# Ledger of designs, part 120: peptides against a protein of PDB entry 4N78

Target 1, 186 residues: chain A of PDB entry 4N78
Amino acid sequence: HFQVICRLLGYQGIAVVMEELLKVVKSLLQGTILQYVKTLMEVMPKICRLPRHEYGSPGILEFFHHQLKDIVEYAELKTVCFQNLREVGNAILFCLLIEQSLSLEEVCDLLHAAPFQNILPRVHVKEGERLDAKMKRLESKYAPLHLVPLIERLGTPQQIAIAREGDLLTKERLCCGLSMFEVILT
Target 2, 155 residues: chain B of PDB entry 4N78
Amino acid sequence: MAELQMLLEEEIPGGRRALFDSYTNLERVADYCENNYIQSADKQRALEETKAYTTQSLASVAYLINTLANNVLQMLDIQASQLRRMESSINHISQTVDIHKEKVARREIGILTTNKNTSRTHKIIAPANLERPVRYIRKPIDYTILDDIGHGVKW

## One batch from the design tools (peptide; made by RFdiffusion4, then SolubleMPNN)

Design b2_p16_6_s1 (from b2_p16_6 with K8H E11R Q15L L16E)
Fold by OpenDDE base, seed 2:
Structure b2_p16_6_s1 (fold): chain B 186 residues (1-186), chain C 155 residues (1-155), chain A 16 residues (1-16)
Amino acid sequence: as target 1 above (186 residues)
Amino acid sequence: as target 2 above (155 residues)
Amino acid sequence: SPLGELTHTARELLLE
């Protein structure tokens, strides 16, 4: 599903969705969640001493249940605050999954474009073959597929300009050095 | 442009008119040849004259058809060339627009990105001193500490 | 082409 969303939205659509999600998350965090946190801090026992271990696990649990009774019984916390936290969590997960899906698509695009851009994979050399000789053979094999040099030789000035720009855009991908998710976490 | 206009407005219509006129003239020639053959005392001469007119008529029609066909083909070639030029121009504009849109989109999404901290894989310098794996000595849990808490039914 | 030959013959006949 996320792969399909990435394909449908493209870079611009993803940017818009991410911006809106960030606004929503910010609104939730600075608004309702902050208010609940403040309220919880106010109702939190000022002094919560660890009960003696002699009371055993059930006694300790009962002690904390009693100390936190007001918090546990706060119905709005369970219904509204936790829902908002779920929404924030879902938004974060959504952003992560979108970025991962986008990265996969970009990698695929880079791999598909590589033969046309003189980017050759490192070939596994079997024992006894010279790596350099094999790479030269591969380079020679794919040389006719190099798009920019081909267009520079055969194309019009306008076509050459478009080819160069297209080549640059193909090479420059977010997955090569940029992260959206890190921005979301800051 | 001038050549295409001349073909469309003058040459092709003119050729069509010429063919139509030729058709009417051929009918007249046929009638003449038939009457001449019937009325002539020298039927052999009349036949030779008919053959000459037939050959001339076929040649003239063939010429008119060929000229018209060539003009139509030339017209179509000019139009095809114009269409190809327009297509090329449209494609160029489309590609330029697409590249521009992509650049804008990338700028927009770029604002939402930060450089991946390539955590320089700090060479985990294997500490020279392989800390001996501290053998986890399982201290047996002495459960006797719990014996005093349970109201065990002294059977 | 046969048509080209006919056209040439026709032109020659018409110029005569």
Scores: peptide ipSAE 0.017, ipTM 0.674, DockQ to the pose 0.005
Fold by OpenDDE base, seed 3:
Structure b2_p16_6_s1 (fold): chain B 186 residues (1-186), chain C 155 residues (1-155), chain A 16 residues (1-16)
Amino acid sequence: as target 1 above (186 residues)
Amino acid sequence: as target 2 above (155 residues)
Amino acid sequence: SPLGELTHTARELLLE
């Protein structure tokens, strides 16, 4: 699903969705969640000392339950605050999964474009074969597929310009050095 | 442009008119030949004359058709060339717009990105012997392996 | 003659 979303939205659509999600998350954090946190801080016991070990585990548990009774009984905390936290969590997960899916698509694009851009994988060298000779053979094999040099030789100036720009756009991808998720966490 | 206009407005219509006129003239020639044959005392001579007229008429019509056909073909070639040029121009504009849109989109998403902390990931020295990618045989994931892992309710 | 007109028309078209 996330791959399909990435394909449908493209870079622009993803950017818009991410911006809106960030606004929603910010609104939830600075609004409802902050208010509940402030309220919780106010009702938090000012002095919570460790009970004596003599009360045993059940007594200690009852002690803390009593100290936190006002918080535990705060019904709105479960229904509203936790729901908002879930929404924030879902938004974060969504952003992560979108970035991962986008990275996969970008890698696939790079791999598909590689033969046309003179980007050759390292070939496995069998015993007795020279790597250089194999690479030269591979280069020779794929040389006719190099798009930019081909268009530079056969195309119009306008076509050459478009081909160069297209080549650059194909090579430059977010997955090469950029992260959206880190921005979302900040 | 002048050549195409001349073909469309003058040469092709003119050729069509000439061909239509030839039809009426051929009918008159046929009537003449028939009457001449009936009235002539020398039937053999009349037949030879009719053959001559027929050959001449066929040659004339063939010429008219050939000329008209060539003019139509020339017109179509010019129009095809114009359409190809127009298509090329439209494609160029389309590609330019697409590239521009992509650049804008990349700028927009770029604002939402930060540089990956290139942890000096140790150059994964690809082992020299890249094991042949074992054909990924999609083994069906046996989910039963997970049945014993976790506090799942054994139904 | 009708044939003469055809021939004349054909010749005129050939010369153009």
Scores: peptide ipSAE 0.019, ipTM 0.666, DockQ to the pose 0.005; fails the geometry check
Fold by OpenDDE base, seed 5:
Structure b2_p16_6_s1 (fold): chain B 186 residues (1-186), chain C 155 residues (1-155), chain A 16 residues (1-16)
Amino acid sequence: as target 1 above (186 residues)
Amino acid sequence: as target 2 above (155 residues)
Amino acid sequence: SPLGELTHTARELLLE
């Protein structure tokens, strides 16, 4: 689904969706969640000392449960605050999955474009074959597919400009060095 | 443009008119030949004359048709060339627009991106100890281990 | 007559 979304929205659509999600997340964090956190801080025991280890794990749990009883029983926390946190979480996950899907699409595009851009994969050299000779053969095989040089030779100035620009746009992808998710976490 | 206009407005219509006029002339020639043959005492001579006129008439019509056909073909070639130029122009505009849209889109998404912290590959300081490359003895993968996992009917 | 056929053919070509 995310791959389809990426294909349908393109860069612009993804940007818009992510911007809106960021706004939503910001609104949730700075608004409702912040308010609940403030309220929780007010209700939080001022002094919560670690109980003695002698109480064991169950006793310690009961102690904390008792100390936090008012917080745990806060109905709005369960219904509203946690829901908002889920929404934030979902938004973050959505952004992550979109970025991953986009990266996959970009990699695919790069791979598809590679033969036309004189980008050759490293070929597995069988024992006894010279890597250089094999690479030269591959280069020679794909040389007719080099789009920019071909257009530079046969095309109009306008076509050459478009081809160069297209080549640049094809090579420059987000997956090569950019992260959206890091910005979102920021 | 001038050539196409000349073909459309003058040459092709003119050729059609010439061919039509030729029809009328041929009818006259035919009538003449028929009458001449009937009235002539020397039927052989009259026949030879008719043959000559027929040959000439056929040649004339063939020439007119060929000229007209060539003009039509030329017209079509010019039109085809114009269409190709138009197509090229449209394609150029389309590509320019698409590139522009893509650039805009990339700018928009770009503002939402940061450089991937290429973690400086800490120079894996090769531990000074030349650990002898453990000869990776390719143990043949015993695929027989997988024989028991498949629902294969133990015969 | 052969000329009649020619004229007929020519006429047909003109009408097309």
Scores: peptide ipSAE 0.017, ipTM 0.664, DockQ to the pose 0.006
Fold by OpenDDE base, seed 4:
Structure b2_p16_6_s1 (fold): chain B 186 residues (1-186), chain C 155 residues (1-155), chain A 16 residues (1-16)
Amino acid sequence: as target 1 above (186 residues)
Amino acid sequence: as target 2 above (155 residues)
Amino acid sequence: SPLGELTHTARELLLE
């Protein structure tokens, strides 16, 4: 599903969706969540010391339940605050999954374009084969597929310009060094 | 353009008219040959004359049809060439527009990106200053990322 | 001439 969304929206559509999601997340964080956090901080026990281990796990649990009773019984926390946190979480997950899906699509595009862009895969050298000879053979095999040099030789100036720009756009992908998710987390 | 116009306005219509006129003339020639054969005392001579007229008429019609057909083919070739040129121009414009749109889209998404920090601590730090447009820094493409997706060569 | 060739061909066809 996310792959289809990425294909459908493209870079522009993804950007718009991400921007809107960021606005929503910001609104939730600065609005309702912040208010609940402030309220929770007010009702938070000022002194909550770890009980002695001698009370055992049940006793320790009861202690914390008692100390946090007001928080646990805060009905709006369960209904509104947790819902808002789920929405934020879903938005974050959505962004992550979109970025991952986009990265996969970009990688696929790069792989498909590689033979045409003089990007040779690392050749697995079998025992006894010279790496240099194999690389040279691969270079020779794919040399006719190099699109930009081919167009530079045979094409019009306009075609050359388009080919160069297209080549650059094909090579430059977000997955190569950029992260949207990090921006969302900041 | 001038050649196409001449073909469309003069040569092809002229050829069609010539064929029509030829049809009318052939009917007259046929009538003449029939009457001449009936009235002639020398039937053999009349027959030879009819054969000559028939041959000439067939040759003329064949020539007219061939000329017209060639002109039509030439017209179609010129039109096809014009269409190809137009298609090429449209494609060029389309590609230019697509590249431009892609550049704009990349700028838009680029502002939402930052350099991948290898720092393990994905601390969801609320961006304090969301306002600074992260300048899209073109980093060299590291294609090593593709090494794992290809032919499964686990190093 | 193309006409000559056509005339010739037409003649041949009529003589067969």
Scores: peptide ipSAE 0.016, ipTM 0.650, DockQ to the pose 0.005

Design b2_p16_6_s2 (from b2_p16_6 with K8H E11K Q15L L16Q)
Fold by OpenDDE base, seed 3:
Structure b2_p16_6_s2 (fold): chain B 186 residues (1-186), chain C 155 residues (1-155), chain A 16 residues (1-16)
Amino acid sequence: as target 1 above (186 residues)
Amino acid sequence: as target 2 above (155 residues)
Amino acid sequence: SPLGELTHTAKELLLQ
């Protein structure tokens, strides 16, 4: 699903969705969640000491339950605050999964473009074969597929310009050094 | 442009009219040859004259058809060339717009990105011998290995 | 003659 979303939205659509999600998260954090946190801080016991170990685990649990009774009985905390926290969590997860999916699509694009851009993988050398000879043979095999040099030889000046720009755009991808998720966490 | 206009407005319509007129003229020639053959005392001479007229008429019509056909072909070639030029121009505009849209999109998403802290991942020196990727045999995760780890209630 | 007109028309078209 996330891969399909990435393909349908493209970079611009993803950017718009991410911006709107950030606004929603900000609104939830600064609004409802902040208010509940403030309320919780007000009802939090000012002095919560460790009970004596002599009371055992049940007594200690009962002690903390009594100290936190007002918080536990706050019904709106479970229904509204936790729901908003879940929404924030879902938004964060959505952003993470979108970035991962986008990175996969970008890697695939880079791999598909590689033969046309004179980007050759390191070839496995069998015993007795020279790496250099094998790479040279591979380069010679893919030389006719080099798009920019081909268009520079056969194309119009306008086509050459477009081919160069297209080549650059094909090589430049977010997965090469950029992260969106880190921005979302800050 | 002037050549195409001349072909469309003058030469091709003119050639079509000439061909139509030739049809009417051929009918008159046929009538003449028939009457001449019937009325002539020398049938052999009348036949030879008819053959001559037929040959001349066929040559004339063939010429008219050939000229018209060549003009139509020339017109089509010019139009095809114009269409190819228009197509090339449209494609260029389309590609330019697509590149521009992509650049804008990348700027927009770029605002939402930060540089990955490239921890200097040590150059994974690809081992010189890329060992054949051992076929990842999905060994089923034996969760029983965890049975002895932790305060599990031994039933 | 009708043939003369045809020939004349054909020649005129050839010379154009």
Scores: peptide ipSAE 0.020, ipTM 0.659, DockQ to the pose 0.005
Fold by OpenDDE base, seed 4:
Structure b2_p16_6_s2 (fold): chain B 186 residues (1-186), chain C 155 residues (1-155), chain A 16 residues (1-16)
Amino acid sequence: as target 1 above (186 residues)
Amino acid sequence: as target 2 above (155 residues)
Amino acid sequence: SPLGELTHTAKELLLQ
């Protein structure tokens, strides 16, 4: 599903969706969630020390349950605040999954374009084969597919310009060093 | 353009008119040959004359058809060439527009990106200077990312 | 000439 969304939206659509999601997340965080956090901070015990280990895990749990009783009983926390947190979480997950899906698509595009861009995969050398000989053979095999040099030789100036721009755009992908998810987390 | 116009306006219509006129003339020649054969005392001579007229008529019609056909083919070739040129121009424009759109889209999504910090510590390092244009960091394509993708070559 | 060839061909066809 996310792959289909990425294909459908493209970079432009993804950008728009991400921007809107960021706005929504920001609104939720700065609005409702912040208010609940402030309220929670007010009702939080000022001093909550770890009980002595001698009380055992049940006693410790009961202690914390008592200390946090007001928070646990805060009905709006369970309904509204947790819902908003789920929405934020879903938005974050959505962004993550979109980025992952986009990265996969980009990698596939890079892989498909590689033979045309003089980008050779790391060749697995079988035992007994010389790496250099195999690489040279691959280079020779794919040399006729180098699109930009081919167009530079045979094409019009306009075609050459387009080919160079297309080559550049094909090589430059977000997956090569950029992260949207990190921006969402900040 | 002038050649195509000449073909469309003069040569092809002219050829069609010539064929039509030829049809009319052939009918007259046929009538003449029939009457001449009937009235002639020398039937053999009349027959030979009819054969001569028939041969000439067939040759003329064949020539007219061939000329017209060639002109039509030439017209079609010119038109096809024009269409190819137009297609090339449209494709060039389309590609230019697509590249531009892609650049715009990449700028827009680019502002939503930060450089992947390879630092193991998931420190969300807020980019210190928000204002610096996110420069595309060209990293070499790591194809190893694809090693786990697909049924094929376990490297 | 193409006309000559056509005439010749036509003549041959009529003489058959």
Scores: peptide ipSAE 0.018, ipTM 0.647, DockQ to the pose 0.005
Fold by OpenDDE base, seed 1:
Structure b2_p16_6_s2 (fold): chain B 186 residues (1-186), chain C 155 residues (1-155), chain A 16 residues (1-16)
Amino acid sequence: as target 1 above (186 residues)
Amino acid sequence: as target 2 above (155 residues)
Amino acid sequence: SPLGELTHTAKELLLQ
């Protein structure tokens, strides 16, 4: 699903969605969640000391239940606050999954473009074979597929410009060094 | 452009008119040949003359048709070339627009990105001195060293 | 004759 979303939205659509999600998250955090946190801080016991271990686990639990009674009985915490936290969590996860899916799509694009861009895979060398010789052979084999040089030789100036720009856009992908998710977490 | 215009406005219409005129002329020639044959005392001569006119007329019409056909073909070739050029131009514009849109989109999404902190994997500089694994020579615990410390029952 | 001119022209054109 996320792959399809990435393909359908493209970079622009993803950007818009991410921006809107960030706004939503910000709104939730600075609004409702902040208000609940403030309320919780107000009802939080100012001094909560660990009871003596002699009371055993049940007694300790009862102690904390009593100390936190106001928080536990705060019905809106379970309904509204936790719902908002889930929404934030879902938004974060959504962003993560989109980024991952986008990265996969970009990697696929890079891999598909590689033969046309003089990007050769590292060939497995059998014992006794020279890597350089294999790479040279591979380069020679794929040399006719190099799109930009081909267009530079045969194309019009306009075609050359477009080819170069297209090549650059194909090579420069977010997955190569950029992260959206890190921005979202900041 | 001038060539196409000449073909469309002058050559092709002119060729068509010439064919129509030829039709009328052929009818006149036919009438002439018929009358000449009927009136001529030398039927053989009249027949040869009719053959000559027939051959000439056919050659003329064939030429006119060929010329017209070639002009039409030339016109079509020019038009096809124009269409190809137009297509190329449209494609160029389309590609330019797409590239532009992509650049804009990338800028927009780029604002939402940060450089991946390449965790400098501290090159675990393998200490150049691979400390030879100190063969843990298990010194056999000489338990005899403990013999003197214990209040062992002197046998 | 008009036909003669046409024929002459046609012949000339065919011989070109």
Scores: peptide ipSAE 0.024, ipTM 0.667, DockQ to the pose 0.005; fails the geometry check
Fold by OpenDDE base, seed 2:
Structure b2_p16_6_s2 (fold): chain B 186 residues (1-186), chain C 155 residues (1-155), chain A 16 residues (1-16)
Amino acid sequence: as target 1 above (186 residues)
Amino acid sequence: as target 2 above (155 residues)
Amino acid sequence: SPLGELTHTAKELLLQ
């Protein structure tokens, strides 16, 4: 599903969705969640001493349940605050999954473009073969597929300009060094 | 442009008119040849004249058809070339617009990105001295420490 | 082409 969303939205659509999600998350955090946190801090017992271990686990639990009774009975916390926290959590997860899906698509695009851009994979060398000879043979095999040099030789000035720009855009992908998720976490 | 206009407005219509006129003239020639053969005392001469007119008429029609066909083909070639140039121009504009849109989109999403902290995975230089895996010796939990807390009913 | 030869012959006959 996330892969399909990435394909449908593209970079622009993803940017718009991410911006709107960030606005929503910011609004939830600075608004409702902050208010509930402030209220919880006010209702929180000022002095919560650890009960003596002699009361056993049930007694200690009952002690804390009594101390936190006002918080546990705060119905709005369960209905509104936890829902907002779920929404924030879902938004974060959505952003993570979108970035991961986008990265996979970008890697796939880079891999598909690589033969046309003189980017050759490291070939596994069997025992006894020279790596250099195999790489040279591979380079020679794919040399006719190099798009920019081909267009520079056969194309019009306009086609050459478009090919160079297209090549640059193909090489420069977000997955190479940029993270959206890190921005969302800050 | 001038050549295409000349073909469309003058040469092709002119060729069509010439072919139509030729059709009407052929009918007249046929009538003449028939009457001449019937009225002539020398039937052999009349037949040879008819053969000459037939050959001339066929050659004339063939020439007119060939000229018209070549003009139509030339017109179509010029139009095809114009369409190809238009297509090339449209494709170039489309590609330019797409590249521009992509650049804008990348700038927009780029604002929402930060540099991946390439944490230089410090090559965990495996310490040369493989610290012997400290065998986690499970110390047996001495449960006797709990014996004094439970008022166990001595059954 | 046969048509080209006919056209040439026709043109020669018409110029005569």
Scores: peptide ipSAE 0.018, ipTM 0.670, DockQ to the pose 0.005

